# Ledger of designs, part 38: peptides against a protein of PDB entry 5JNO

Target 1, 112 residues: chain A of PDB entry 5JNO
Amino acid sequence: MVAKFQPPPEYQLTAAELKQIVDQSLSGGDLACRLLVQLFPELFSDVDFSRGCSACGFAAKRKLESLHLQLIRNYVEVYYPSVKDTAVWQAECLPQLNDFFSRFWAQREMED

## One batch from the design tools (peptide; made by RFdiffusion4, then SolubleMPNN)

Design b1_p15_5_s4 (from b1_p15_5, 5 letters changed)
Fold by OpenDDE base, seed 4:
Structure b1_p15_5_s4 (fold): chain B 112 residues (1-112), chain A 15 residues (1-15)
Amino acid sequence: as target 1 above (112 residues)
Amino acid sequence: IDPAEFLDQYLAENA
């Protein structure tokens, strides 16, 4: 049996919370980007955690890691089951996520 | 820019 992926408690959405996001979404890619902002606000933070917590060795990176993507995909699958197909995920959601995230930081770097 | 605000802009541009 394949174990069902369970998100950490801090990234758990209720059915109602997910429904609200879905109702605002026009596509799987749209939903994915909304989930990115909702689930991982820390990825958009200007705070340098590595500098603030040198003792713990943790460094916040401006990158989407496999765990982030997997969590987003899990929620997207609830309303867009087709993204269970990796080819669909890579065509409909992943490009938008990467583009959105990269453009965010590109614009942020242009700010004062 | 706020991520939520940027999201709205991004999605509007790519709608």
Scores: peptide ipSAE 0.731, ipTM 0.957, DockQ to the pose 0.850
Fold by OpenDDE base, seed 2:
Structure b1_p15_5_s4 (fold): chain B 112 residues (1-112), chain A 15 residues (1-15)
Amino acid sequence: as target 1 above (112 residues)
Amino acid sequence: IDPAEFLDQYLAENA
């Protein structure tokens, strides 16, 4: 038996909340991007997370981590079970997520 | 740009 991934409470969506997003989505990749914005608004923040620490020299990286991607994938699978196949996930969802996220920050950099 | 606004723009361009 494989243990089911359980999202942290702050990232838990009800069936109704997920359905609302799905109803606006045209594809698994579309749904994935919508989930990214809905679940992780902090990833789009202009806040410098290293701002409060001058001594640590830490530079916050704007990246999608495995946990973010896995959580999104879990929700996408509810309505697009084909993404359980890693090849499908990597072809239909992951490129769109990365492209969307990278283009967002590329545009932000141009606005500065 | 606002992430939600950017999302709408992005999805429209890729529809």
Scores: peptide ipSAE 0.731, ipTM 0.957, DockQ to the pose 0.876
Fold by OpenDDE base, seed 3:
Structure b1_p15_5_s4 (fold): chain B 112 residues (1-112), chain A 15 residues (1-15)
Amino acid sequence: as target 1 above (112 residues)
Amino acid sequence: IDPAEFLDQYLAENA
């Protein structure tokens, strides 16, 4: 059995915090994108955190990694249990997350 | 653009 994913402390939302996000969401995909912004503001930062630390290997700040996606999915499942089905997750949430994130950085590139 | 502002814009355009 795969161990339950436990989010790092900095990515743990209280029930109230999650509820606030859910109240603004119209769908699982909507909620997923909102969670992305709330949980991982560092992924949208212009600051290069790897600049001063080549040894840390943190060079993927502009990429959604498996742990990011898994954490978001865990929260989405609370109010949209259908995303427990991988096919639903891949159809309703992943495309929106990827599209949202890629478009954000595409626009940032145009602003620079 | 601010991520939160972009989020609102994105979701409105894809509603």
Scores: peptide ipSAE 0.731, ipTM 0.957, DockQ to the pose 0.879
Fold by OpenDDE base, seed 5:
Structure b1_p15_5_s4 (fold): chain B 112 residues (1-112), chain A 15 residues (1-15)
Amino acid sequence: as target 1 above (112 residues)
Amino acid sequence: IDPAEFLDQYLAENA
């Protein structure tokens, strides 16, 4: 028996908040990218935590981890049930998320 | 670039 996935409090969206994002989305992949920006602004930050936080001393990694992807997928499934199929998720959403995220940082590199 | 602005640009280019 598999327990229902629950997001951490900082990554919870109400039905109304999710609907607002969905209303702006044209596809599951579109919705996924919008959720990425909405839920995880820290992944797009220019802040150098190794410099700014002497207590931590760790540099933030610029990568999409399994937890990020799972959270996004769970929200996308609400309005696009087809992504429950792993093949559909890997074909329609995951490539767009990776492409969007990589292009963002490629653009930031060019601006320096 | 701002992530939200980049998002709009990205989605428009890939629509």
Scores: peptide ipSAE 0.731, ipTM 0.957, DockQ to the pose 0.879

Design b1_p15_6_s1 (from b1_p15_6, 4 letters changed)
Fold by OpenDDE base, seed 2:
Structure b1_p15_6_s1 (fold): chain B 112 residues (1-112), chain A 15 residues (1-15)
Amino acid sequence: as target 1 above (112 residues)
Amino acid sequence: SKVEEFLDEYLAEQA
């Protein structure tokens, strides 16, 4: 049997927290974008981190990885079960997630 | 925050 996907503790939302986000959302794609910002604020930061020395500088990769997308999809499914269908997920949520994320950084780069 | 402001604007355009 395949074990249910369990998010890391730092990305675990309570039912109340999720509902709050859902109440602000008008669609599955809307919810997905809100979850992206809420769960992974580090993906929208320019802050570099040092681990003991300046030479140990680290910057989070500006990329939506499989874990990010899987976590978001799992939460979206709670209120939009239709996204369990990959075709629906790819039509309703993924394009908005990618578009939102790309536009954010495109705008940021123009300001630099 | 900047990202939240951007989010609101983006979603407003999509809705």
Scores: peptide ipSAE 0.726, ipTM 0.958, DockQ to the pose 0.871
Fold by OpenDDE base, seed 3:
Structure b1_p15_6_s1 (fold): chain B 112 residues (1-112), chain A 15 residues (1-15)
Amino acid sequence: as target 1 above (112 residues)
Amino acid sequence: SKVEEFLDEYLAEQA
């Protein structure tokens, strides 16, 4: 049995919030990218906390972890049940998420 | 924000 993933409170969306994002989305992959930005704005932050706070030693993470992806998938499934199929998730959503995320930082690296 | 602007641009290109 696969345990149901319960998001931390800071990553919990209301039905209204999710619907608003869905209304802007044209596909499951589209929705996934929008969810990535809305749920995890810290992954796109330019703030270097390791420099700002040597005592805490916190370093910003610029990678999509399994928990990020699982959380996004859970929300996408609400309106795109087909992504419950791993093959569909890996074909429609996961590549676009990775592409979006990598291109964002690739562009930022060129601008800085 | 920068990420939101990039998001809109990226998704427009994908459509």
Scores: peptide ipSAE 0.726, ipTM 0.958, DockQ to the pose 0.828
Fold by OpenDDE base, seed 4:
Structure b1_p15_6_s1 (fold): chain B 112 residues (1-112), chain A 15 residues (1-15)
Amino acid sequence: as target 1 above (112 residues)
Amino acid sequence: SKVEEFLDEYLAEQA
């Protein structure tokens, strides 16, 4: 039996917190973007953590990684079970997540 | 925040 994916403590949402986000969302893709901002505010920060700790080897990257997407998908599934189907996830949520994230940084780079 | 403002703008365009 495959173990259920458990998010790290810092990325756990209560049922009430998740419901609040869902109530603001009009679609699975909408919800996904809101979760991205809520769960991972560090991905939208101008702070370069790699400069702060050159010795530890940590590199801050403006990239959506598999773990980020998996966590978001897990929460989206609670209210949009259809995204358990990979085809649905890739059609309804993933493109909007990537588009949102890309446009954010594209705009920020123009302003910097 | 800046990202929240962008989020609202982005989602409004998608609606």
Scores: peptide ipSAE 0.726, ipTM 0.958, DockQ to the pose 0.870
Fold by OpenDDE base, seed 5:
Structure b1_p15_6_s1 (fold): chain B 112 residues (1-112), chain A 15 residues (1-15)
Amino acid sequence: as target 1 above (112 residues)
Amino acid sequence: SKVEEFLDEYLAEQA
């Protein structure tokens, strides 16, 4: 038996909070990107771990991990059940998430 | 915030 996925407390959204995001969304991919920003603001913070020690050469990892994607998908499924199909998730949401995230940091790196 | 502004611009382009 596969247990229902439960997000950790820090990533739990109420029905009202989720609906507010959905009301602003035009598609599953749109919703996914909005959820990414809402659930994981730390992934977009101006904090650069390399600034803590410029001499050590540390490079901060900026990537979407499986847990991030799973949590987003879990909420997207509420209003877009079709993303339960992995093929749909990989076609409609995942590329937009990666593109959005990549472009954000690409732009930020140019501005710094 | 910067990410929210970027989000709005990005999604507007995708629409």
Scores: peptide ipSAE 0.726, ipTM 0.958, DockQ to the pose 0.863

Design b1_p15_6_s2 (from b1_p15_6, 5 letters changed)
Fold by OpenDDE base, seed 2:
Structure b1_p15_6_s2 (fold): chain B 112 residues (1-112), chain A 15 residues (1-15)
Amino acid sequence: as target 1 above (112 residues)
Amino acid sequence: SKVEAFLDEYLAEQA
């Protein structure tokens, strides 16, 4: 038996929702980037979530964490089983995710 | 949105 990683409810996609994204995707890396935006729009927000909360000690971070990547990978695997291989994931999807994310913020910093 | 616009541009470049 293999334990499946179960995403939190807010990150649970139905088959129909996932298919809609897949239909727009040309590759696993493409799909991964689309999932990143769909699942975690807060990572691209200009809003400082800590602005109004000095007491809670919360600090928003602009980084892709293991949980983000794992969730994305789980969905990508549904249509691109080859990414179950870590080497494939690290060669085809992870670089594009990081590149997309870094370029987004790099561009935003230049525009400020 | 801004990120969606960037996504479209980025993916178009990669395609």
Scores: peptide ipSAE 0.727, ipTM 0.958, DockQ to the pose 0.863
Fold by OpenDDE base, seed 5:
Structure b1_p15_6_s2 (fold): chain B 112 residues (1-112), chain A 15 residues (1-15)
Amino acid sequence: as target 1 above (112 residues)
Amino acid sequence: SKVEAFLDEYLAEQA
């Protein structure tokens, strides 16, 4: 028996917080990118923030790991159930997440 | 913030 995924307290969004982000989003991919920035600001910073999250484990600097993506997908599924289909998730959300993340750091490295 | 500004620009281009 598999228990329902529960995010660590550090990455727990209230219904109101999630609703606010959803209201700003035009698609599942849009929502996914917004969630990435809101949930994991440390991935966009030169400073490592020690959140003390034992449940999340260690995350590599400047890398989107499976745990990040799983957490984002769980929130996206609440309002975009179609992403429960892996093919839809891989076509609509993952490419945007990777593209957004890579372009951010590519731009930062060019500005140095 | 810098990332939020970039987010807005990126999503505007994708819309």
Scores: peptide ipSAE 0.725, ipTM 0.958, DockQ to the pose 0.827
Fold by OpenDDE base, seed 3:
Structure b1_p15_6_s2 (fold): chain B 112 residues (1-112), chain A 15 residues (1-15)
Amino acid sequence: as target 1 above (112 residues)
Amino acid sequence: SKVEAFLDEYLAEQA
């Protein structure tokens, strides 16, 4: 059995915080995109962290990783339990997440 | 913010 994913403390939403996001959402895919922005603002930042810390060489990745997606899915499931079905998740949420994220950076590249 | 503005625009187009 796969161990339950526990979000890092910095990505732990309270019930009230989640509810606030849900109230603005019209669908599971909508909620997923909103969660992406709220949970991982660093993925949308132009800040080059490697400049701030040359020793560690840390730089924010402009990529949605499995842990990001898993965390978002866990929260989406609270109000849209149908996404527990992988097929539903892949049809209703993943395409929107990927499309939203890719379009954001595609637009940013044109503006820069 | 920039991302929030983009989010609103994107989701409005999806609706």
Scores: peptide ipSAE 0.727, ipTM 0.958, DockQ to the pose 0.872
Fold by OpenDDE base, seed 4:
Structure b1_p15_6_s2 (fold): chain B 112 residues (1-112), chain A 15 residues (1-15)
Amino acid sequence: as target 1 above (112 residues)
Amino acid sequence: SKVEAFLDEYLAEQA
């Protein structure tokens, strides 16, 4: 049996919270981007956590990791079951996620 | 927030 992926408590959305995001979304890719912002606000923070907490060894990176993507995909699947197909995920959601994230930081770097 | 504003702009462009 394949174990069901369970998000950490800090990344758990209620059905109502997820529905609100879905209601604002026009597509799977749209939903994915909204989930990215909602679930992982730390990825868009200007705060250098590594410098602020050198003792704990935690460093905030401006990078979308596999765990982030998996969590987003899990929620997207609830309303867009087709993304269970990796090809669909890679065609409909992943490019937009990467593009959105990249453009955000590209713009921020221009402003700094 | 900055990211939310950017999100709205980005998604508007994609629509």
Scores: peptide ipSAE 0.727, ipTM 0.958, DockQ to the pose 0.870

Design b1_p15_6_s3 (from b1_p15_6, 4 letters changed)
Fold by OpenDDE base, seed 3:
Structure b1_p15_6_s3 (fold): chain B 112 residues (1-112), chain A 15 residues (1-15)
Amino acid sequence: as target 1 above (112 residues)
Amino acid sequence: SEVEEFLDEYLAEQA
């Protein structure tokens, strides 16, 4: 059996917070992108900690990891149960998440 | 924020 994914406290949304995001969303893919921004603002940060702190050597990660995607999917499923089907998730949400994320950084790199 | 502005623009184009 697959264990239920429990998000860390910093990534836990209340029902009210989730509903607010859902009310702004027009589709599962739309909702997924909004959740990405709300849950993981650090993935869009311009702060280079490795440059600012040579001692800690922390480097900002600019990639969507499996745990990010799983967490987003869990919330999307609340209002779009069809994404429980992996084929639906991979067709409707995952491509849009990757496209949104990649285009964000592609644009930022062109502006800098 | 910049990401929120980009989000709105991106989703508007997808609609």
Scores: peptide ipSAE 0.732, ipTM 0.958, DockQ to the pose 0.874
Fold by OpenDDE base, seed 2:
Structure b1_p15_6_s3 (fold): chain B 112 residues (1-112), chain A 15 residues (1-15)
Amino acid sequence: as target 1 above (112 residues)
Amino acid sequence: SEVEEFLDEYLAEQA
């Protein structure tokens, strides 16, 4: 049997927390974008981190990875079960996630 | 925050 996907503790939302986000959402794609911002604020930061020295500087990669997308999809499915269908996920959520994320950074790069 | 403001604006355009 395949074990149910369990998010890391830092990305575990309570039912109440998730409902609060859902109440602000008008669609699955809307919810997906809101979850992206709430769960992974580090993906929208220019802050560099140092690990003991300046030469150990680290910057998070500005990329939506499989873990990010899987976590978001798992939460979206709670209120939008249709996204369990990959075709629906790819039509309703993924394009908005990618578009939102790309536009955010495109705008930031123009301001720099 | 910057991203939250951008999010609201973005979603307003979508729906």
Scores: peptide ipSAE 0.732, ipTM 0.959, DockQ to the pose 0.869
Fold by OpenDDE base, seed 5:
Structure b1_p15_6_s3 (fold): chain B 112 residues (1-112), chain A 15 residues (1-15)
Amino acid sequence: as target 1 above (112 residues)
Amino acid sequence: SEVEEFLDEYLAEQA
């Protein structure tokens, strides 16, 4: 038996909170990006770990990990059940998430 | 915030 996935407390959204995000969303991919920002603001913080030591050449890792994606997918499924299909998730949501995240940091790096 | 403004612009372009 596969147990229902439960997000950790810090990533739990109430029905009202989720609905508020959904009401602003036009698609599953749209919703996914909005959830990314809402659930994981730390991934977009101005904190650059390399600033602590500019001479050491440290490069901070900025990537969407499996846990991030799973949590987002779990909430997207509530209003877009089709993303339960991995092929749909990989076609409609995952590319937009990666593109959005990548473009954000690409732009930030140019502004710094 | 910075990311929220970027989000709005990004999603507007995708629509």
Scores: peptide ipSAE 0.732, ipTM 0.958, DockQ to the pose 0.864
Fold by OpenDDE base, seed 4:
Structure b1_p15_6_s3 (fold): chain B 112 residues (1-112), chain A 15 residues (1-15)
Amino acid sequence: as target 1 above (112 residues)
Amino acid sequence: SEVEEFLDEYLAEQA
């Protein structure tokens, strides 16, 4: 039996917190974007962590990684079970997530 | 925050 994916403590949402976000959402893709901002505010920060810790080798990247997407998908599934189907996830949520994230940084880079 | 403002704008365009 495959173990259920458990988010790290810093990325755990209570049922009430999740419901509040869901109540603001009009679709699975909408919910996904809201979760992205709520769960991972560090992905939208101008702070360069690589400069803060050059010795540790940590490099801050403005990139949506598999773990980010997996966590978001897990929460979206609670209210949109259809995204358990990979085809649905890739059609309804993933494009909007990527588009939202890309446009944010594209705009920020124009302003910087 | 800036990202929240952008989020609202983005989602409004998608609606």
Scores: peptide ipSAE 0.732, ipTM 0.958, DockQ to the pose 0.872

Design b1_p15_6_s4 (from b1_p15_6, 8 letters changed)
Fold by OpenDDE base, seed 3:
Structure b1_p15_6_s4 (fold): chain B 112 residues (1-112), chain A 15 residues (1-15)
Amino acid sequence: as target 1 above (112 residues)
Amino acid sequence: SEVEEFLDQWLEEQK
């Protein structure tokens, strides 16, 4: 059997933190997008090439990896158990996550 | 932040 997935320490949320996000959410897809921003703020910002240089910026990785999606799904299913079904996850959460993330960066690129 | 502003806009559009 596959062991239960454990979030890395840097991506752990307390029950109180998760509840606060849930209380702001109207759906599983809503919650998923809020979790994406909360857990992985680095995916929405540019990073410095080096700590000592503010003039040299490096574009952050603009890709949702399996680890990101799995972590989000694990938290979403706490309050929306139906997403344990892959079909529900793919219909209700994944499209919103992908659209939200891609449109954020599409908008950012248009500001240049 | 910029992402939070976009998030609010995005979620409003989903209604």
Scores: peptide ipSAE 0.674, ipTM 0.947, DockQ to the pose 0.779
Fold by OpenDDE base, seed 1:
Structure b1_p15_6_s4 (fold): chain B 112 residues (1-112), chain A 15 residues (1-15)
Amino acid sequence: as target 1 above (112 residues)
Amino acid sequence: SEVEEFLDQWLEEQK
C-alpha cells in the first residue's frame, strides 16, 4: 500500500508552529505564501548554489517544484480543508504562490 | 529578512 505523505524532518512543523503561522494569515493563499517563506527560505536566497561545484557547473533553478507545492498544500489543508479540492487550490493558493514568488525575484532582478 | 519584508508588503497589497 502507498505510504502516507510525510515531509522531511527539516520541513516538519509542530502544531504550535503551524498555528502561529495560521494566526498571521487571513486566507489560504496568505497562509500558503507564509508557509513558502518559512519552509523554504533557500528559495529566496541570493546564494549561488553552483559556487560549491566548479566542476559540474550546475546551478539550481529558482522555481517552485511539485514537492514544494504539495508540502505547502498539505499544511494549508489542515486549516483550510477546502483546498483539498484541486479547483480551489488552483484558484486560491497556486496563483498567490506563483505571483508572490515570481514578483519577489522580478523585483530583485531589477535591483541587480 | 528581505523576503519577509517583501512578503508583508505584497500581502498588504493583496487586501
Scores: peptide ipSAE 0.675, ipTM 0.948, DockQ to the pose 0.871
Fold by OpenDDE base, seed 2:
Structure b1_p15_6_s4 (fold): chain B 112 residues (1-112), chain A 15 residues (1-15)
Amino acid sequence: as target 1 above (112 residues)
Amino acid sequence: SEVEEFLDQWLEEQK
């Protein structure tokens, strides 16, 4: 038996916080995108974190990693159990997340 | 924020 996945403390949402987001959502895909913004605001930041370290040249990644997606899916499942089905997740949520994220940065890059 | 504004617009387009 595998223990229930627990997100890192910085990505923990209370039931009330999650409910608030859910109340604003019209679908699982909607909820997923809202969770992306709420949980990972750093992915949408223009802040250059490499500025403090010229030697390492580290640049903030603008990518949705597996951990991000897993966390979002876990929360979405609470109110949309159907996303436990991978096919549903891949049809209803994952494309929305990727498209939303990519279009955000595409727009921002055009402004630079 | 910028992302929240974009989000709102994005979600409206999905309807």
Scores: peptide ipSAE 0.676, ipTM 0.948, DockQ to the pose 0.871
Fold by OpenDDE base, seed 4:
Structure b1_p15_6_s4 (fold): chain B 112 residues (1-112), chain A 15 residues (1-15)
Amino acid sequence: as target 1 above (112 residues)
Amino acid sequence: SEVEEFLDQWLEEQK
């Protein structure tokens, strides 16, 4: 038996907060993208952490990681239980998330 | 913010 996924405190949404996002969403994919922006604003920032540490050269990764996707999926499942099926998640939400995220940065790179 | 503006544009295009 696999333990239930528990979001870190900084990514915990109340029922009311989630409901507000859901009310703005037209689909599971829509909801997923809104959750991405709401939960992980750091993924969309131009902050370069290497500026603070020249020795380590650490910089924020512009990548959707398993934790990000798992968190989003867990919240989407509350109102779209069908995404518990991996095939549905991969068809309805994951492509939208990837396209949204990649196109955001593609646009930003063109502006620089 | 810029991401919110992009989000609005993106979601509008997905309709």
Scores: peptide ipSAE 0.675, ipTM 0.948, DockQ to the pose 0.820

Design b1_p15_7_s1 (from b1_p15_7, 8 letters changed)
Fold by OpenDDE base, seed 4:
Structure b1_p15_7_s1 (fold): chain B 112 residues (1-112), chain A 15 residues (1-15)
Amino acid sequence: as target 1 above (112 residues)
Amino acid sequence: SSALEQLLQETLERF
């Protein structure tokens, strides 16, 4: 048996916090997007860390990585157990997540 | 932010 995935402390939501987000959500995909904003505000930051720290080479990425998606999925499945099925996750949540995230940065690029 | 909320709503309408 593989141990249950445990989020890092900085991405741990209480039951009350999660419920509050769920109460604002109208679908699994909507919940996923709201969790994205809540859990990873750094993904929506305009700060260029590579410019701020040329020595470390760290650069902010405008990409949804596996860890981000896994954490979101773990919380979504609490109220939408069907997303434990990868096919359901890919059909119901991932497209909306990708659309939301890509549109955010597309709009930001037009404003800059 | 309100901008993010608007984007969430627009995204919701697309799906």
Scores: peptide ipSAE 0.697, ipTM 0.953, DockQ to the pose 0.186
Fold by OpenDDE base, seed 3:
Structure b1_p15_7_s1 (fold): chain B 112 residues (1-112), chain A 15 residues (1-15)
Amino acid sequence: as target 1 above (112 residues)
Amino acid sequence: SSALEQLLQETLERF
């Protein structure tokens, strides 16, 4: 049995919040990318806390982890049930998520 | 932000 994923409270979306994002989305992959931005703004931060604070040990995260992806998928499934199929998720959402995220940081590196 | 929205649109057009 696969345990149901329960997101931390800070990553919970209300039905209204989710609907707003869905209304802005044109596809499951687009929805996934928009959810990434809304749920995990810290992944788009260019602030290097480890540089300014040796005591905190915080390092910028530039990688999509399994928990990020699982949470996004759970919300996408609400309006795009087809992504419950792993093959569909991997074909329609993951490539777009990875492309969006990688291009974000690639552009940021060019601007610096 | 506008920059992120532009990136989202560009990404959408790539798929």
Scores: peptide ipSAE 0.688, ipTM 0.951, DockQ to the pose 0.186
Fold by OpenDDE base, seed 2:
Structure b1_p15_7_s1 (fold): chain B 112 residues (1-112), chain A 15 residues (1-15)
Amino acid sequence: as target 1 above (112 residues)
Amino acid sequence: SSALEQLLQETLERF
């Protein structure tokens, strides 16, 4: 048996908080993107995350790591249980997440 | 933010 994933306390959402996000979402992929914004606002900031290396920090904040994706997927599964299937997750949510996040930073790069 | 919301909407329309 696989142990149930427990999100860190700072990334825990109550049922009411999650429902609020769901009510604003029109699809599983849309929900995933909204969860990304809500759970990880730091990924959309200009703050460098790496110590002593602006370039590394810049690169780091432009990357969705496995932990980010896992947390998002766990919450999406509550309302879209089909994403428990990896193929569905990769078809319905990941492309939209990547597109959203990539376009965010692409636009920022053009503005700089 | 409004900028993020706009981006979400644009992304939604792409899928």
Scores: peptide ipSAE 0.694, ipTM 0.952, DockQ to the pose 0.187
Fold by OpenDDE base, seed 5:
Structure b1_p15_7_s1 (fold): chain B 112 residues (1-112), chain A 15 residues (1-15)
Amino acid sequence: as target 1 above (112 residues)
Amino acid sequence: SSALEQLLQETLERF
């Protein structure tokens, strides 16, 4: 038996909240990226850790972890059931998520 | 639009 995925309370969206995001989305991959921003604003922090501690030369690792992706996929499935297929998820959503997230921090590093 | 929104649109255009 497979247990139903249940997001932690801090990452729970109501139907109305999810609908608002969906209404702004033009594809499953786009929805995934918008969910990333809404669910995990901490991943887009304005804090420059390398700038925060220039003396120690700290370089923060900014990665999308499995939990982030699982949570996003759970909500994307509501409106795009096809992403229940792992191959579809990996082909249509993951590349766009990774591109969006990587480009965000690449731009920030160039601007800072 | 915000910088994030612009990036979302640019990403959308890439896929």
Scores: peptide ipSAE 0.699, ipTM 0.953, DockQ to the pose 0.188

